# Peptides against a protein of PDB entry 4N78: the designs that were tried, part 168

Target 1, 186 residues: chain A of PDB entry 4N78
Amino acid sequence: HFQVICRLLGYQGIAVVMEELLKVVKSLLQGTILQYVKTLMEVMPKICRLPRHEYGSPGILEFFHHQLKDIVEYAELKTVCFQNLREVGNAILFCLLIEQSLSLEEVCDLLHAAPFQNILPRVHVKEGERLDAKMKRLESKYAPLHLVPLIERLGTPQQIAIAREGDLLTKERLCCGLSMFEVILT
Target 2, 155 residues: chain B of PDB entry 4N78
Amino acid sequence: MAELQMLLEEEIPGGRRALFDSYTNLERVADYCENNYIQSADKQRALEETKAYTTQSLASVAYLINTLANNVLQMLDIQASQLRRMESSINHISQTVDIHKEKVARREIGILTTNKNTSRTHKIIAPANLERPVRYIRKPIDYTILDDIGHGVKW

## One batch from the design tools (peptide; made by RFdiffusion4, then SolubleMPNN)

Design b2_p19_6_s1 (from b2_p19_6, 5 letters changed)
Fold by OpenDDE base, seed 3:
Structure b2_p19_6_s1 (fold): chain B 186 residues (1-186), chain C 155 residues (1-155), chain A 19 residues (1-19)
Amino acid sequence: as target 1 above (186 residues)
Amino acid sequence: as target 2 above (155 residues)
Amino acid sequence: FELSPTIQKLIEEALKKLS
């Protein structure tokens, strides 16, 4: 699903969605969540000493339940605050999954374009074979597929310019060194 | 442009008119030949004259048709060339727009990105005690233990 | 103006039929 979304939206659509999600997250954090956190801080017991271990686990639990009774009974915390936190979490996860999916698509595009851009995979050399000879053979085999040189030879100046720009855009991908998710966490 | 206009407005219409006129003339020639043959006492001479007129008429029509056909073909070639040029221009514009849109899109998404922090490979401080690399003796996973579990194809 | 060989042949054939 995320792959389809990435393909459909493209870079521009993804950017718009991410920006809107960031706005929503910001609104939730600075608004409702912040207010609840402030309220919780006010009602939090100022002094909560660890009960003596002699009371055992049940007694300790009961102690903390009693100390936090006002917080636990705060119904709006569960219904509103936790829901907003869930929404924030979902937004973060969405961004992560979109970035991962986009990276996969970009890698696929790079791999598909590689034969046309003179990007050759390292060939596994069996013992005794010269890597250089195999690589030269491979280069020779794919030489006719090199798009930019082909267009430079046969195309108009305008076509050459477009081909070069297209080649550059194909090579330069976000997955090579950029992360959106890090920005979101910031 | 001038050549195409000449073909469309003058040469082709002119050729069509010429063919139409030739049709009318051929009918007259045919009538003449028929009447001449009927009225002539020398049938052989009349026949030879008819042959001559027929040859001339056929040659004339053939010339007119050939000329018209060539003009039409030339017109079509010129038009085809113009269409190809127009198509090329449209494609160029389309590609330019697409590239531009892509660049804009990349800038927009780029604002939302940061450089991947190459996690400083924390030098895994090799614990001082280099535990002797326990030669990972790859115990071959004895998969035979799984032979009794599941619908294994009994060969 | 040179008639195509095909047209020339057609004319010749037509003339033969008239003879």
Scores: peptide ipSAE 0.019, ipTM 0.669, DockQ to the pose 0.005
Fold by OpenDDE base, seed 5:
Structure b2_p19_6_s1 (fold): chain B 186 residues (1-186), chain C 155 residues (1-155), chain A 19 residues (1-19)
Amino acid sequence: as target 1 above (186 residues)
Amino acid sequence: as target 2 above (155 residues)
Amino acid sequence: FELSPTIQKLIEEALKKLS
């Protein structure tokens, strides 16, 4: 699904969606969530000492339950605050998955374009074969597919310019060194 | 442009008119030949003359048709060439626009990106005990895992 | 008028039929 979304939206659509999600997340964090956090801080016990370990896990749990009773029983926290946190979480997850999907699409595009851009994969060399000879054969095999040189030879100046620009755009992808998700976390 | 116009306005219509005129003339020639053959005492000579006129007439018509056909073909070739040029121009514009749109889109999404900190991969200290290479057992890709993701038509 | 070989053949055939 995310791959389809990436294909449908493209870079422009993804950018718009990401920006809007960031706005929503920001609004939720700085608004409702912040308010609830402030309220929770106010009602938080000022002194909460660790109970003795002799009380065991159940006793310790009961102790903290008692200390945090007012917080746990705060109905609006469960209905509103947790919902907003879920929304934030979903938004973050969405962004992550979109970025991952986009990266996959970009890698696929790069791989598909590679033969046309004189980018050859490292071929596994069988025992006894020279890597250089094999690479040279591979290069010779794919040399006619080099699009930019072909167009430079046969095309009009305008076509050459477009081909070069297209080649550059094909090579320059986000997956090569850029992260959107890191910006979102920031 | 001038050549195409000449073909459309002068050469092709002129060729058509010439063919029409030729038709009328051929009818006259045919009438002449028929009458000449009937009236002539020397039927063999009349026949030979008719053959000569027939050959000439056929040659003339063939020439006219060929000329007209060539002019029409030339016209079509010129038009086809013009269309190809137009197509090329449109394609160029389209590609230019697409590239521009892509650049804009990339700028926009680029604002939402930061450089991946290639964290110095901590030297994965190879654990001293080289775990025996687990033989890659090609587990068949169980595609059934994908059955639950799509609204597949449950048969 | 150099008639195409095809047309020449057609004319020749037509003339043969008239003979």
Scores: peptide ipSAE 0.017, ipTM 0.674, DockQ to the pose 0.005
Fold by OpenDDE base, seed 4:
Structure b2_p19_6_s1 (fold): chain B 186 residues (1-186), chain C 155 residues (1-155), chain A 19 residues (1-19)
Amino acid sequence: as target 1 above (186 residues)
Amino acid sequence: as target 2 above (155 residues)
Amino acid sequence: FELSPTIQKLIEEALKKLS
């Protein structure tokens, strides 16, 4: 689904969606969540010392349950605050999955374009074969597929310009050095 | 442009008119030949004359048709060439627009990005045996696993 | 305009049939 979304929206569509999600997240964080956090901070026990380990895990749990009873029983926290946190979480996950899907698509595009851009994969050399010879052979094999040089030789100036720009756009992808998700986390 | 215009306005219409006139003339020639044959005391001579006129008329019509056909073909070739040029121009514009749109899109999404912290990947000492890239078998991500996680935005 | 020899022959043959 996310791959389809990425293909459908493209860079521009993804950007718009991400911007809107960021707005939503910001609104939730600065609004309702912040208010609840402030309220929770006010009702939090001022002195909550760690109980002695001698009480065991159940005793410690009961202690904290008792100390936090008012918070746990706060109905609005469960219904509203947690819901908003879920929404934020969903937004974050969505962004992550979109970025991952986009990265996959970009990688695929790069791989498909590689033979046309004189980007050759490292060939596995069998024992005894010279890597250089294989690479030269591979280069020779794909040389006719080099789009930009071909167009430079046969094309009009306008076609050459378009080919160069297209080549550049094909090579420059977000997955090579940019992350959207990191921006969302900041 | 001038050649196409000449073909459209002068040569082709002129050729069509010539064919029409030729048709009318052929009818007259036929009538003449018929009457001449009937009235002539020397039927053999009249027949030979008719044969001559028939041959001449057919040759004339053939010439007119050929000329007209060639002119039409030439016209079509010119038009085809014009269409090809137009197509090329449209394609160029389309490509230019697409590139521009892509650049804009890249800028827009770029604003939402930061540089990946390249964790100093320890020089993965390429193991001497280049393991075959594990064919990434796209396991379909079962998104149903996420169906129970999170609530949709209640507007 | 000279008719091709083939066409001329065809015409001649047609004319012979009319005689």
Scores: peptide ipSAE 0.018, ipTM 0.677, DockQ to the pose 0.004
Fold by OpenDDE base, seed 1:
Structure b2_p19_6_s1 (fold): chain B 186 residues (1-186), chain C 155 residues (1-155), chain A 19 residues (1-19)
Amino acid sequence: as target 1 above (186 residues)
Amino acid sequence: as target 2 above (155 residues)
Amino acid sequence: FELSPTIQKLIEEALKKLS
């Protein structure tokens, strides 16, 4: 599903969705969640000492239950605050999955374009074969597919310009060194 | 443009008119040949003259048709060339717009990105039992597996 | 103006039929 979304929205659509999600997350964090956190801080026991181990696990649990009674009984915390936290979590996960899907799509595009851009994979050389000779053979084999040089030889100036720009846009992808998710966490 | 205009406005209409005129002229020639044959004492001579006129008339019509046909073909070739040029221009504009849109989109999404911090691999103090790092032998991605996917020219 | 060989043949055939 996320791959389809990435293909459908493209860079622009993804950017818009991400921006809107960030706004929503910001609104949730600075609004409702912040208010609940402040309220929780106010009702938090000022002094919470660890009870003696002699009371056993049930006694210790009862002690903390008593100390945190006001927090545990705060119904709005369970219904509203946790729901907002879930929404934030879902937004974060959505962003992560979109970025991953986009990266995969970009890698696929790069791989598809590679033969046309003189980007050759490293060939595994068997013992005794010269890597350089194999690479030269491979380069020679794919040389006719090099789009930009081909257009530079046969195309109009306008076509050459478009080909160069297209080549650049194809090579420059986000997956090569950029992360959206890191910005979101920030 | 001037050549196409001449073809459309002058040469082709002129050729059509010439063919029409040739039709009327052929009728006159036919009438002449018929009357000449009837009135002539030398029927053989009259027949030879008729044959000569017939040959000339056929040659003239053939020439007119050929000229007109060539002009029409030339007109069509020019129009086809113009259409191809228009198509090329439209394609160029479309590509330019697409590139521009893509650049804008990339700038927009780029604002939402940061450089991947190559976190300096904090030396994870390897516990004493150094399990030999399994050399991640990058199995060379055999791209030949993808050779059968898509309209790739099987050499 | 030289008639195409095809047209020349057609004319010759037509003339033969009139004769």
Scores: peptide ipSAE 0.017, ipTM 0.671, DockQ to the pose 0.005

Design b2_p19_6_s2 (from b2_p19_6 with D5P T6I T12K)
Fold by OpenDDE base, seed 5:
Structure b2_p19_6_s2 (fold): chain B 186 residues (1-186), chain C 155 residues (1-155), chain A 19 residues (1-19)
Amino acid sequence: as target 1 above (186 residues)
Amino acid sequence: as target 2 above (155 residues)
Amino acid sequence: FELSPIIQELIKKALEKLS
């Protein structure tokens, strides 16, 4: 699904969605969540000492449950605050998944374009074969597919310009060195 | 443009008219030949004259048809060339627009990106002891491990 | 305008048959 979304929206659509999600997340964090956090801070026990280990896990749990009873019983926290936190979490996950999907699409595009851009994979060399010779053969095999040189030879100036720009745009992808998710986390 | 216009407005219509006129003339020639053959005391001579007129008439018609056909073909070639040029122009514009849109999109999404922290690839210090390549023994994926995952119908 | 030799020959043959 995310791959389809990436294909459908493209860079522009993804950018718009991400921007809007960031706004939503910001609004949730600075608004409702912040307010609840402030309220929680006010009602938080000022002194909460660790109970003695002798009480065991159940006793310790009961102790904390008692200390936090007022917070746990605060119904609005469960219905509103936690819901908002879930929304934020979902938004973050969405952003992560969309970026991953986009990266996959970009890698696929790069791989598909590679033969046309004189980008050849390193070929596995069997024992007894020279890597250089194999690579040279491969280069020779794909030489006619080099799009930019071909257009430079046969095309109009306008076509050459377009081909060069297209080549550049094809090579320059986000997956090569950019992250959206890191921006979202900041 | 001038050549195409000349073909459309003058040469092709003119050729059609010439063919029509030729048809009328051929009828006259045919009538003449028939009458001449009937009235002539020397039938052999009359026949030879008819053959000559027939050959000439056929040659004339063939010429007219060929000329007209060539003009039509030329017209079509010019039109085809014009269409190809138009197509090329449209494609160029379309590609230019697409590239522009892509650049804009790239800028917009670029604002939402930061440089990936190239984690300093810690030099994987190759452990001195080259662990023998553990022969990848393809263990069959035991899908039974998934049998306990989910509300599957226990048969 | 000269007809191709082939066409000329065809015409000649046709005329010979009418004859």
Scores: peptide ipSAE 0.011, ipTM 0.686, DockQ to the pose 0.004; fails the geometry check
Fold by OpenDDE base, seed 2:
Structure b2_p19_6_s2 (fold): chain B 186 residues (1-186), chain C 155 residues (1-155), chain A 19 residues (1-19)
Amino acid sequence: as target 1 above (186 residues)
Amino acid sequence: as target 2 above (155 residues)
Amino acid sequence: FELSPIIQELIKKALEKLS
């Protein structure tokens, strides 16, 4: 699903969705969640000492239930605050999954474009083979596929300009050095 | 452009008119040949004249058709070339627009990104002193220590 | 524009058959 969403929305659509999600998350954090946290801090016991282990597990549990009674009885905490936290969590997960899906698509695009852009994979050399010779053979094999040099040789000035710009845009991807998720976490 | 206009407005219509006029002329030639054959005392001569006129007429029609056909082909070639140029122009515009849209989209999403911290894989320098895994010796919990703690029924 | 000699010959033959 996330892959389909990434393909459908593209960079622009993803940007719009992410911006709106950030606004929603910010609103939830600075509004409702902050208010509940403040309220919880007010009702939180100022002094909560660990009970003696001698009371056993049931006694310790009862102690904490008593100390946290006001918090547990706060019905809106479960219905509103926890729901908002779930929404924030879902938004974060959504952003993460979108970024991962986008990265996969970008990697695929880079891999598909690589033969046309003189980007060759490092070839595994078997024992006894010279890496340089193998790489030269590979370069020679894919040399006719180099799009920009081909257009520079055969194309009009306008076509050359477009080809260069297209090549640059094809090479530059977010997955190469940029992260959206890190921005979302800040 | 001037050549195409001449073909469309002058050469092709002119060729069509010439072909039509040739039709009427051929009819007159046919009538003449028929009458000449009937009235002539020398039938062989009349036949030879008819053959000559027929050959000439066929040659003239063939020429007119060929000229007209060539003009039409030339017209079509010019139009095809114009269409190709238009297609090229449209493609250029389309590509320019697509590139622009992509740049805008990338700027927008770029605002939402930060540089990936290349986590310098700090060589986890294995601490020289591998803390010997403290062998968790399960000391058997002596539960008898709890026998004196609680309201259990002393039998 | 002159018809090829071959076509001229064919025309002559055709006319001869019609006579």
Scores: peptide ipSAE 0.010, ipTM 0.682, DockQ to the pose 0.004
Fold by OpenDDE base, seed 3:
Formats: sequence, structure tokens, C-alpha cells
Structure b2_p19_6_s2 (fold): chain B 186 residues (1-186), chain C 155 residues (1-155), chain A 19 residues (1-19)
Amino acid sequence: as target 1 above (186 residues)
Amino acid sequence: as target 2 above (155 residues)
Amino acid sequence: FELSPIIQELIKKALEKLS
């Protein structure tokens, strides 16, 4: 689903969705969640001492339950605050999954474009074969597929310009050095 | 431009008219040849004359058809060339627009990104033997093992 | 305009059948 969303929205659509999502998250954090946290801090017992171990685990639990009774019984905490936290969590997860899906798509694009951009994978050399000879063979095999040099030789100036720009756009992907998720966490 | 216009407005219509005129003329020639053959005392001579007219008429028609056909082909070639040029121009514009849109989109999403701190994560040297991802069989964590460690109420 | 040799021969043959 996320892959399909990424393909459908493209970079622009993803950007818009992410921006709006960040606004929503910010609103939830600074608004409702902050208010509930403040309220909880006010209702929090000022002195919560550890009960004596002699009361055993049940007694200790009852003690804390009694101390936090007002908080536990605060119905809005469960219905509103926790829901908002869930929404924030879902938003974060959504962003993460979108970024991952986008990265996968970008990597696939890079891999598909690689033969046309003179980006050759390092060939694993089996024992006894010269790496240099294999690389030369590979280079020779893919040399006719180098799009930009081919167009530079055979194309019009306009075609050359477009080819160069397209090549650059193909190479420059977010997955190469950029993270959206890190921005979301900050 | 001028050549195409001349073909469309003058040469092709003119050629068509010429063919229609030739049809009428051929009918007259045929009538003449028939009458000449019937009335002539020398049938052999009349036949030879008919042969000559027939050959001439066929040659004339063939010429007219060939000329017209060539003009039509030339017209089509010119039009095809024009269409190819237009297509090329449209494609160029389309590509330029697409590149521009992509640049804008990338700028927009780029604002939402930060540089990956390439912490020198130790190159996880992928072990040469990619151990087959052991199908994570979720063994239910037996939490009963922890029952003896904590001061919790043994239920 | 000269007719192709093939067409000329065909015409000739056709005319010969009519004599």
C-alpha cells in the first residue's frame, strides 16, 4: 500500500501529505496532549513514597492505586489523551513507512538506471580470474548503453541538455543522503 | 509551404481533372476506331491505326496516373515530415516541463529532509555466507520462566 | 513518358489478340 501511495503521489504529493501530517502532530502535541500533561502534573501526588516492603506486592499495588486513583478514574485521559497519543504514533509510523517505501523505489530506479549511467556493480571475482579483465569486459558490454555520451554524440543541443538534466535528476535521490524521518523526530 | 500548397490546390486537382477529361477523350477515340474499322475497305490498315491509338491512349493514361500518384505521394511525404517535426517539438516541450515539475517537487520534499548523519556505522561486513534468513518462528516467549525471579504474586 | 517494357509487351500482346 505504501509503495502504491508513493508512486501515486510522487515527491510533491508526499511532501504535501508530510507537511500536513506534521501540522496535525504539532497541533496534537502542543494542544490537547500538552493540556492533559499539565493537568496530570497538577493532580499528581506531590509526595509518593515507596510503601514498606512488608505490605507485599498486593499492598504496594493498592497503595499506588489509591495514590493514583484520581488519575486512573480520569475518563478523558483514556478516551481523548490516549487516542491523541495513538494518532501521533500512527503519524510517526506512517512517515517512517512512507520514507522506507520511497527509499526502496528510489533504489530500484537507481539500479535500473545504472547501466545507462556508467555505474557498474563491483563484480565478484571468482578465484583465479583477474578483476581488471572482468571489469573491462563489463565496461565494454555496457558502453553502448551510456545514454548521455550517446546523446552528446548524436543528439541536438536541446536533447543533450535534457539528457544531462535527466541524468542528474536520476542520480540525485533522497535515499543517497537525505532523511525525512529524522526531521519528523526533531 | 509553397510546395505543399501548390500540390493541394493546383497539381492534384489538376491531375484529377485531366484524368476525367482523358476518360471522355478515350471514349471518343474508341468510337472513332470502331466506326473507322466498320467503314474502311482496308481492315488491316484500320486495325493498325486502332492499335496505334490504343497504345497512345494507354500511355497517356499511364502517364497521368503516374504523375498524379507521385504528386500525392510527395504531398503525403511533406505532411509526414511536418508532423514529425511537430511531434519532436511537442516532445521537447513535454520533457522540459516534466523536468521542471520534477525539480520543483524535489525542492519541496527536500525541505522536509536532513542529511543522514552517516555515523561511521561499522560496515557490517555482510558475512560472505548470507545465512538464509532463518524463518523467524515466533516461539511463544514462555514468561513462566520469569515467575520465579520476581517478588510478584504467583497467581 | 515511356511505358515500362513489361507494359509495352502486354499491350502488344493484347493488340495482337484483337487482330
Scores: peptide ipSAE 0.011, ipTM 0.665, DockQ to the pose 0.004
Fold by OpenDDE base, seed 1:
Structure b2_p19_6_s2 (fold): chain B 186 residues (1-186), chain C 155 residues (1-155), chain A 19 residues (1-19)
Amino acid sequence: as target 1 above (186 residues)
Amino acid sequence: as target 2 above (155 residues)
Amino acid sequence: FELSPIIQELIKKALEKLS
């Protein structure tokens, strides 16, 4: 599903969605969540000491239940605050999955374009074969597929310009060193 | 453009008119030949004259048709060439627009990106300060990142 | 596109013989 979304929205659509999600997350964090956190901090026991182990697990639990009674019984925490936190979590997860899906699409595009851009896969050299010789053969084999040089030789100036720009855009992908998710986490 | 206009406005219409005139003239020639044959005491001579006129008329019509046909073909070739040029222009514009849109899109999404921190310790440090949108700086693509993904194709 | 001058002449001669 996320791959389809990435294909449908493209870079621009993804950017818009991500920006809006960031706004929503910011609104949730600075608004309702912050208010609940402040409230929780106010009702938090100032001193909460660990009871003696002699009381056993049930006694310790009862102790903490008593100390945190106001927090546990705070109905709005369960209904509103946790829901908002879930929404934030979902937004983060969505961003992560979108980025991953986008990266996969970009990698696929790069792989498809590679033969046309003089990007050759690293050939596994069997023992005894010269890597250089294999690479040269491979380069020679794919040389006729190099799009930009071909257009530079045969094309009009306008076509050459477009080809170069297209080549650059094809090569410059986010997956090559950029992360959206890191920005979202900041 | 001038050549096409000349073909459309002068040569082709002129050729059509010439063919029409030729038709009218052929009728006159036919009438003449018929009357000449009937009135002539020397039927053989009259027949030979008719043959000569027929041959000449056929040659003339053939020439006119050929000329007209060639002009029409030339017109079509010019028009086809114009259409191809127009198509090329449209394609160029379309590609330019697409490239522009893509650049804009990439700038927009680029604002939402940061350099991947290779540092293993992804401590989610809550940024104290709202990081100012880092201007997307185009960095050369390091294709070595693809080295780890492509190993599945055992050549 | 004028008829070949030869054809024109022939037609003219033919027409002259008819008049």
Scores: peptide ipSAE 0.017, ipTM 0.650, DockQ to the pose 0.004; fails the geometry check

